# Peptides against a protein of PDB entry 3B8E: the designs that were tried, part 143

Target 1, 230 residues: chain A of PDB entry 3B8E
Amino acid sequence: PFLIFIIANIPLPLGTVTILCIDLGTDMVPAISLAYEQAESDIMKRQPRNPKTDKLVNEQLISMAYGQIGMIQALGGFFTYFVILAENGFLPIHLLGLRVNWDDRWINDVEDSYGQQWTYEQRKIVEFTCHTPFFVTIVVVQWADLVICKTRRNSVFQQGMKNKILIFGLFEETALAAFLSYCPGMGVALRMYPLKPTWWFCAFPYSLLIFVYDEVRKLIIRRRPGGWVE

## One batch from the design tools (peptide; made by RFdiffusion4, then SolubleMPNN)

Design b2_p21_5_s1 (from b2_p21_5, 19 letters changed)
Fold by OpenDDE base, seed 1:
Structure b2_p21_5_s1 (fold): chain B 230 residues (1-230), chain A 21 residues (1-21)
Amino acid sequence: as target 1 above (230 residues)
Amino acid sequence: AEKALQEALEKVKELAEKLRK
């Protein structure tokens, strides 16, 4: 997401607070879960499978899976971002390179795709309106990640404690998303304006995409054990 | 991927901090 923001020079899709919420909520709980997994796996790795190759394959698999899932999450967030901006008159093509003018407080006549002039304050409201939906999109996409994790039978018992932590984390993220979206004053305090409930559904296609992706990946792994997808 | 995400998030944080200045 950030690379697209830098490369395309678009208005900021994710606020600092949203990033902090992702890092502290979304990433910390998985990281703790992974740390517990490594600790539990290190406890369980007393069995004689070649610990170097299996660890490397698992780390590569996890890294590739999280990388791909992270890209899909980013795509979902950006989709929501572009939809919101398009509904406000800013087509995706028009957003390219617009950031310089968008962030300039002295330019109060930034035109949208339809020639409507937007003040700096109005632009920032629209920008901040994107932050919450982007976060919510990530949270909803992470629900699919839980389903993916739950479908990995061999890890379900190991995932039991992690699933509790992950489930707790997702509940916390969802509660946080609801709090940030609907609590009065969050727009002023955190630059996260209230989210229309309809925007929660914008993430569902991407959750489905992740689910399909994981199922396809699992099918490929089952059909080609030891392939590049492992 | 976690490292890449973390690096991306760190870059986002750095950019956010740069934008805040």
Scores: peptide ipSAE 0.005, ipTM 0.286, DockQ to the pose 0.025
Fold by OpenDDE base, seed 4:
Structure b2_p21_5_s1 (fold): chain B 230 residues (1-230), chain A 21 residues (1-21)
Amino acid sequence: as target 1 above (230 residues)
Amino acid sequence: AEKALQEALEKVKELAEKLRK
């Protein structure tokens, strides 16, 4: 998320506290849950491999999982960010290069895509309105990402939801998201304005898309072992 | 490559946090 913020010079998509909550609150428990994930059913049916090679494979799987999850989370978060800003009159193309003027408190006439002028205070309200939905979007995307990363080759339906730690992590993230979104004072203390319940669903299409994509990928891997998709 | 990217992203986030204070 931040790389795109720097490269595109767009308004900040998520707040500092939101970043910290993602990094410390939402990523740790899932990471632990993946570390304690049960062996994949197809691996359990195979003869034990060399421990050194298995460790390397696991490290690669973890690395790929984190990298893919991070990219997908960023995409989901940015989608929500762009939707919110578009609903407030700022189309994605117009946001490019807008950061300098956006963050300047002395400029009170920043134009949106429709020629409406926005004061600094109004812009900051819109920015802070994006923080909570961005965070919630990441949490919702993480639900799918964690579930799909549970296995490399097997479908979620084949492996099942046997990891209690993973389930706990999903609930913890959801509870944290709800707390930050709806607890009184969070708007003032954390600059996370209350989230409309509808925004919880903004990430669902992405989560579904990722889920379908990963299931298709896994299906291809199962049908064509050693293929380019592996 | 993905691990390196993730580490880079974390460093960038940390830097952003420092600059925001």
Scores: peptide ipSAE 0.000, ipTM 0.275, DockQ to the pose 0.022; fails the geometry check
Fold by OpenDDE base, seed 3:
Structure b2_p21_5_s1 (fold): chain B 230 residues (1-230), chain A 21 residues (1-21)
Amino acid sequence: as target 1 above (230 residues)
Amino acid sequence: AEKALQEALEKVKELAEKLRK
């Protein structure tokens, strides 16, 4: 998010502190939960034919899957960002290059896509209104990610949610999201204004998309072991 | 393509780490 902010010169979609909260508070427990996840019954039962090559392949597969999921997460966050700004009169194309004028406190006549002028204060309210939904979108997408990352080949429906640590991670992420979204003072401290409850649902299509994508991927892997989808 | 994507992601991560510093 921050890189896109710099490269595209768009208004800041997510604060640096919030990014740190995602990395340290949201991703850490899930990562631990995955470390304690019982290896797929198939992985444990398969004696490594070649320990060096099989480990490398698995690491590449894991890194690729996480990379793809991470891209979908980012897309989900940016989708929410663009939706909020569009609802406030700023179409995505208009945001490109707008950062310089957006962040200038002396410019109080920044026009939206419809010619409405926005003061610095109004712009910052809209910017900070985007931070919380962006964060929540990432958390909701991570729900699906955590569930699907439990297995590489088996469907979630086949293995179930037996890992208590994974379940705990889901609750922690949700609790953190709720805390940051609704605790008084977070708007000032983290530049995250309170989230309308409806925005929690904005991420659900992306969460579902990730879930479906991974289930389809796993299905393909099961049917065509050693395919390019691995 | 996947290898290229991974390399791109690693570069982005490295860049992000540099920016954090």
Scores: peptide ipSAE 0.000, ipTM 0.256, DockQ to the pose 0.019; fails the geometry check
Fold by OpenDDE base, seed 2:
Structure b2_p21_5_s1 (fold): chain B 230 residues (1-230), chain A 21 residues (1-21)
Amino acid sequence: as target 1 above (230 residues)
Amino acid sequence: AEKALQEALEKVKELAEKLRK
């Protein structure tokens, strides 16, 4: 998220403290949950054909999976960010290069995509309004990702929810998201303004899309073992 | 690629902290 912020010079989509909360608070429990779930997955049931090469391949595959999950989460967060800003009059194209003027306290006439002028205070309210939904979006996407990562080949419906640690992780993330979104003082402390309950649903279409995509992928893998989709 | 991305993210975080200061 922060790389895109620098490269595109867009308004800050997610605060540094919020990123730390995601990395340390939200991502760690899921990662632990996934480590335990992998033992029950079809991945671990494969006898290593070659212990040296298969270990490397498994490490690469795990690394790629975590990297892909992180990218998917970031994409979901950015999607929500752009939706919120677009609803407030800032189209994605207009945000490119806007950071310099956006962050300047002395410029109180930054125009949106429709010619409306925004004061510094108004801009920061909108920016901080994006932080909480971005975080919540990541959590909602993580629900899908955790369920997806339970197995590489089997449908979630076939594997079921057996891992209690995974279930606990899902509840912990949700509780953390609720705490950060609605606890008094979080707007000042974390620059996360209170979230309207409706924004919890903003990520659901995206999570559903990923879930459907992964189920289709798994179906293809089951039908065509050794395909390029693996 | 993931390590590179994490290193890049860390560098970016450091840069952001420097810019906030």
Scores: peptide ipSAE 0.000, ipTM 0.279, DockQ to the pose 0.021

Design b2_p21_5_s2 (from b2_p21_5, 18 letters changed)
Fold by OpenDDE base, seed 3:
Structure b2_p21_5_s2 (fold): chain B 230 residues (1-230), chain A 21 residues (1-21)
Amino acid sequence: as target 1 above (230 residues)
Amino acid sequence: VEKALQEALEKVKKLVEELRK
């Protein structure tokens, strides 16, 4: 998100503090939880891998899969960002290159896509209004990401939800998201203004998309062992 | 598609490394 902010010169979609909350609060516990996930039921049925040939291929494929998931996650966040700004009069095309004027306190007549002028204070309010739902979107998408990362080949339905630490991780990140979104003072302290509860559901399609994507991927792997998707 | 994605990821990694300097 921050990279796109710099490259596209758009208003900041996700604050630095929020990024830290993701890295330290929402990603750490889930990542640890994956270390305690039980081995897939089929691992013991597989022949020993050749450590010289199979390792490099697997690392590339894993990196690609996580890269794809990460891109979908980012797209979900940006979708929410663009929707909120569009609802406030700023169409996505208009946001390109707007950052310089947006962040300038001396410019109080920044025009939206409809010719409405926005003061510095007004546009900062709408910017900070985007931070919370972006963050929440990331968390909701991470639900699916965490669940699908439990297995490489088996469906989640086959593997089941036996890892209590993973369940705790899901709860923790959700609780943190709720705390940051609704606790009084977070708007001032973290520049994350309170979010309408309805915005939690805006991320669900993307969470579902990731889930479906991975299940389809795993299905393909099961049907075509040794394929490029593995 | 896989190659394109890998190239994109590499570009992003490089960009992140540059920003960390």
Scores: peptide ipSAE 0.000, ipTM 0.233, DockQ to the pose 0.017
Fold by OpenDDE base, seed 5:
Structure b2_p21_5_s2 (fold): chain B 230 residues (1-230), chain A 21 residues (1-21)
Amino acid sequence: as target 1 above (230 residues)
Amino acid sequence: VEKALQEALEKVKKLVEELRK
């Protein structure tokens, strides 16, 4: 997200505080919960791995898969960001290169795509309004990510939702997201303005996409053991 | 405050990376 911010020179889509909340608040507890997940039913049925070759290849493939999931998460966040700005009069094309004028506190007449002038204060309210839904989008997508990370090969439908600690982690991150999004004073304290509840649903297609992607990947692995997708 | 937050972020990122291993 930060790289796109620099390259496209757009208004800041995700604040430092939101990034910290993601890393500390939403990722840590779920990650620990995965350590208590039940072993895959197929572990004992797997062919002996060559410890010199197969381990390295599998680590690279896992890293690539997580990288792809991370890109889909970022895409979901940016989608929500662009939709909110478009609803406020700033079309995506107009945002390109706008950051310099957007962040200048002495410019109070920045025009939107429809010729409306925005003061610095008004622009910052809209920007901070975008930080919250970006964060919420990441949390919603993380639901799918956490669920799919329960197994490497088995479908979620085969493994089931037996890890109570993981379920608790999902509720914890959701509660934190709701608190940061709707608690009074968060706009001043954390630069996160309240979000309409309907914006939570903007992330659901991306969450579903990740889920489907991983289930298809796992299905391919089950059907073709030793393939490049493993 | 921004520098302190960035340092904290880097520490957290390292911790998350360690937890992912």
Scores: peptide ipSAE 0.000, ipTM 0.243, DockQ to the pose 0.050
Fold by OpenDDE base, seed 4:
Structure b2_p21_5_s2 (fold): chain B 230 residues (1-230), chain A 21 residues (1-21)
Amino acid sequence: as target 1 above (230 residues)
Amino acid sequence: VEKALQEALEKVKKLVEELRK
């Protein structure tokens, strides 16, 4: 998210507080949950592979998979960001290069895509309105990411949801997202304004995309053992 | 990957803090 913010010079889509909440709140419990994940039924039946070649392949595959999933997550967040700004009159194309003027307190007449002038305070309200949905989008996408990370090869439908810690993590992330989104004072304290419930659904297509992507990936791995996707 | 992500995130956080100053 931050890279696109720098490259495109768009208004800040994700605040520092939200980033911290993602890192500390949404990533820790999942990481712990994965540590306690039961081995896949197929892993326990696999003959010991050559530890040198297979570790390297696995690391590359994990890196690629996480990289791709991370890109999908980022796309989901940015999609939500752009939708919110578009609803407030700022089309994506207009946001390009707008950051400098957006953050300038002395400019109170920044025009949106429709020629409406926005004061600094109004712009910051819109910006902070984007922070919460972006955060929530990441959380929702992380649900899919966490679930798919349970298995390397087997479908989630085959492995099942046996890890109670992972389930707890999903609920914890959701509860945290709800708390940050709806608790009074969060707008002032964390610059996270209340989220309309409808925005929770904006991330669902991306979560679904991640699920489909991973299931397809795993299906390919199952059908072509030793392939480049493995 | 998790370590790399954490390092990347820390770098991003630092950069954001610098930009806020």
Scores: peptide ipSAE 0.000, ipTM 0.269, DockQ to the pose 0.024
Fold by OpenDDE base, seed 2:
Structure b2_p21_5_s2 (fold): chain B 230 residues (1-230), chain A 21 residues (1-21)
Amino acid sequence: as target 1 above (230 residues)
Amino acid sequence: VEKALQEALEKVKKLVEELRK
């Protein structure tokens, strides 16, 4: 997200504090919860793999899968960002290169895509309005990510929700998202303005996409054991 | 990749902080 901010020179989609909240708040507890996930029933049935070659290949595949999921998360966040800005009159194309003028305190007549002029204060309000939905989008997408991380091969429907710690992690990140979004003073303290409840649903298509992607991946692995997708 | 991405993000964060000064 931040790389795109620099490269495209768009208004900041995700604030530093929001990033810290994601990395330290929403990612850490769920990650710990995954360490306590029950072993897959099929792991005990797997032939002893060559510990050197198969571990490296598996690590590469896992890294690639997590990289892909991370990209989907980023896309979800940016989608939410662009939707909010578009609803406020800033179309995605218009945002390209706008950062310089956007962040300039002395320019109070930045025009949107429809010719409406925005003061610096108004621009910052809409920018900070994007931070919270971006964060919430990441959390909602992480729900799917955490659920799919339960297993490497088995479907979520087969493994079930047996890990109470994972369930707690999901609850905790959701509660944190709600707290940061709706607690009074968060707009001033964290530059995260209150979020309309409707924006929680903006990420659902991406969560579903991740879920479907992983289920398809796992299905392929089950049908073609030892394939490059594993 | 995740670690590399995090490192990249941290570098970018530092860069932005420097640009804001």
Scores: peptide ipSAE 0.000, ipTM 0.282, DockQ to the pose 0.021; fails the geometry check

Design b2_p21_5_s3 (from b2_p21_5, 19 letters changed)
Fold by OpenDDE base, seed 4:
Structure b2_p21_5_s3 (fold): chain B 230 residues (1-230), chain A 21 residues (1-21)
Amino acid sequence: as target 1 above (230 residues)
Amino acid sequence: ALKALLEALEKVEKLAEELRK
């Protein structure tokens, strides 16, 4: 998100505090939970592969797959961001290069896509209105990411949800998202304005996309053992 | 898993409603 903010010079889609909450609050517990995930049933049935050749190829392929998932995750967040700004009169194309004027508190006549002038305070309200939904979008997408990352080859339906720590991680992320979104004072303390419940659903298509992507990937791996998709 | 996530979301929505009262 921050890279796109710099490259496109758009208004800040996700605040520093929200980024920290993602990195420290929503990612760590799930990451720990994955360390305690049960071994895949198929791994236990496999003969050892050549650790020199097969491991390197596999690590590269896994890295690419998770990179793709990360891109989908980012796209989900930005989608929510652009939707909110569009609903407030700022079309995506108009946001390009707008950051400089957007962040200037002395400019109180920034025009939206429809010629409406926005004061600095009004702009910051809209910006902070984007922070919470962006964060929540990331959390919702992370649900799918976490669930799919528990296995390499087995479907989630085959492996099941056996790790209680993983389940706890999902609830922790959700609880944190709810707290940050709806707790009084978060708008002042964290610059995260209250979220309309409907925005929770904005990320679901992307969460589903990640889920389907990984299930298809895993299906291909199962059908073509040792294939390029592994 | 998806059902569990949906249920969790519903709980969040309920909590949100309670916090708004």
Scores: peptide ipSAE 0.000, ipTM 0.237, DockQ to the pose 0.046
Fold by OpenDDE base, seed 3:
Structure b2_p21_5_s3 (fold): chain B 230 residues (1-230), chain A 21 residues (1-21)
Amino acid sequence: as target 1 above (230 residues)
Amino acid sequence: ALKALLEALEKVEKLAEELRK
């Protein structure tokens, strides 16, 4: 998100502090939880891998799959960002190159897509209003990501939710998101203004998309072992 | 610990703002 902020010169979609909260607060417990996931039911039924060929292929395929999921996650965050700004009068096309004027304290007449003028203070309120729902969107998408990462080949329905630490990770992420979104003072401390409860649902289509994508991928792998989607 | 983390985050944020100038 910060890279896109610099390249596209758009208003900052996600603050540095919020990024750190994702990396250190939200992602750590889930990542650790995956280490305690039970082995897939079919892992012991697989033939021994050829260390020279199978390792390289698998690393490439894993990288592609997680790269695709990461792209969907980023798209979910930016979707939420653009929706919020559009609801406040800033269409996506208008945001391109706007950063210079947006961040200038002395310019108090920045026009939105409808010709309304925005003061610096008003612009910063809208910017910080985007931070919280962007963060929450990432968390909600991570629910699906964490669940699908439980297995390489088996469906979540086959593997089940036996890892209590993973379940704890999901609750921890959600609790942290709720805390950062609704605790008094977070707007000042973290530049995360309170989130309207309706924005929690904005990410659900993307979470569902990731879930369906991975289930379909795994289904294809089960039906066509050694395919390029593995 | 939480307070210390928040303070550390604030310092990082201030540093980031200084680097943006």
Scores: peptide ipSAE 0.016, ipTM 0.361, DockQ to the pose 0.033; fails the geometry check
Fold by OpenDDE base, seed 5:
Structure b2_p21_5_s3 (fold): chain B 230 residues (1-230), chain A 21 residues (1-21)
Amino acid sequence: as target 1 above (230 residues)
Amino acid sequence: ALKALLEALEKVEKLAEELRK
C-alpha cells in the first residue's frame, strides 16, 4: 500500500496507526490459532521428500502464494478507497499526483473531478474516512485468508472448522474492526472516522476471490502432486 | 503504551511530512 502511495502520489489510503493495528492486533491471534489446527489427512501419504532440494522449492512456492494473497488484499483495500473517493467527487484519475496539494494545509481550494473546492479540513476528513474502510476491507479479506491457511492441500470443506481458537481469532478481528470503526473518539485518536455498514460488503468479492483462488490451487495440487503451484 | 505509540507515530508522520517538503 505504501509503495503505491509513493508511486502514484495519491492521498494516503491507509494510516500508519491502522497498519499497526493490522500487524499487532489483527494478525497475531490468527497466526497462533494456526499452530493448533488439526493436521492434514494427507501429510503421511505424501511422497518422500528430498530434504535438501524439496524444502527450498516448497518455501519459495509458499512465499509466492502468500505474496499473491497479499496483492489481492491490497487490491481490495484500494478498490474500497477509490470507491469512497469517487463518491466524494474524486475520480481515480484525478487522484494521481494530487497528494502534494492534498497534504498542503495552506491550499484550501483543491478541486475535485467536478470542480468543487475542498478545504484542507474537508480533505482530511475524506482521507481519514477512507482509512477505516481500508482497514475493515483488510480484516474481511483476512477472514478468507485465515480460513484457507489452515490447510495446504485439503479443501476447507474436507478439513472443516474444528479449530475453536481460529474461530475466536475471526471474532477478535471483527470486534477490533468494529471497535476502531464505531467507538467514539477514534476519529481524533486514531484518525479513523465512523464507517457506514455498507462498506463492510465491499470486501466480500475479494474474500470470495481469495477463497476460490486457494480452493482451485489446492485442487490442482491434489490432482498434480509435485506441481509448480505447491 | 498506546498513547505513547500514538505520540511516536504522530512524530514520525510530522517528520515524514517535513521530509516531503
Scores: peptide ipSAE 0.015, ipTM 0.358, DockQ to the pose 0.026
Fold by OpenDDE base, seed 2:
Structure b2_p21_5_s3 (fold): chain B 230 residues (1-230), chain A 21 residues (1-21)
Amino acid sequence: as target 1 above (230 residues)
Amino acid sequence: ALKALLEALEKVEKLAEELRK
């Protein structure tokens, strides 16, 4: 997100505090919860044929899969960001290169895509209005991530929700998202303005996409053992 | 502590803006 902010010179989609809340608050407990997930019976039964090469391949494949999921999460966040800004009069194409004028407190006549002039204060309200939905989008997408990370090969429907710690992690990140979104003072303290409840649903298509993607991936792995998709 | 963190982050943002100029 920060790299795109630099390259595209768009208004800041995700605040630094929000990033810290994701990395330390939202990702930490889920990551710990995954450490307690029961290993698939299939993984435990298969001794690595070559411990050095098979471990390296598995680490590369896992890293690639998590990298892809992370990219989908970022895309979901940016989608929510662009939708909010578009609803406020700033189309995506107009945001390119706008940062310099956007962040200048002395420019109070920044025009949107429809010719409306925005003061610095108004622009910052819209910017901070994007931070919370971006965060919530990441949390909702992470629900799918946590569920799919339970297994490497088996469907979520086959493995089930046996890990109580994982379930706790899902509730914890959701509760944190609700707290940061609706607790009084979060707009001042964290630059996370209150979120309309309807924005929680903006992330659902991406969560579904990740879920379907992973189920298809796992189905391919089950049908073609030893494929590059594993 | 939170206020100090916010101030530190604002400094980093300002520094990043200066480096882009």
Scores: peptide ipSAE 0.015, ipTM 0.353, DockQ to the pose 0.024; fails the geometry check

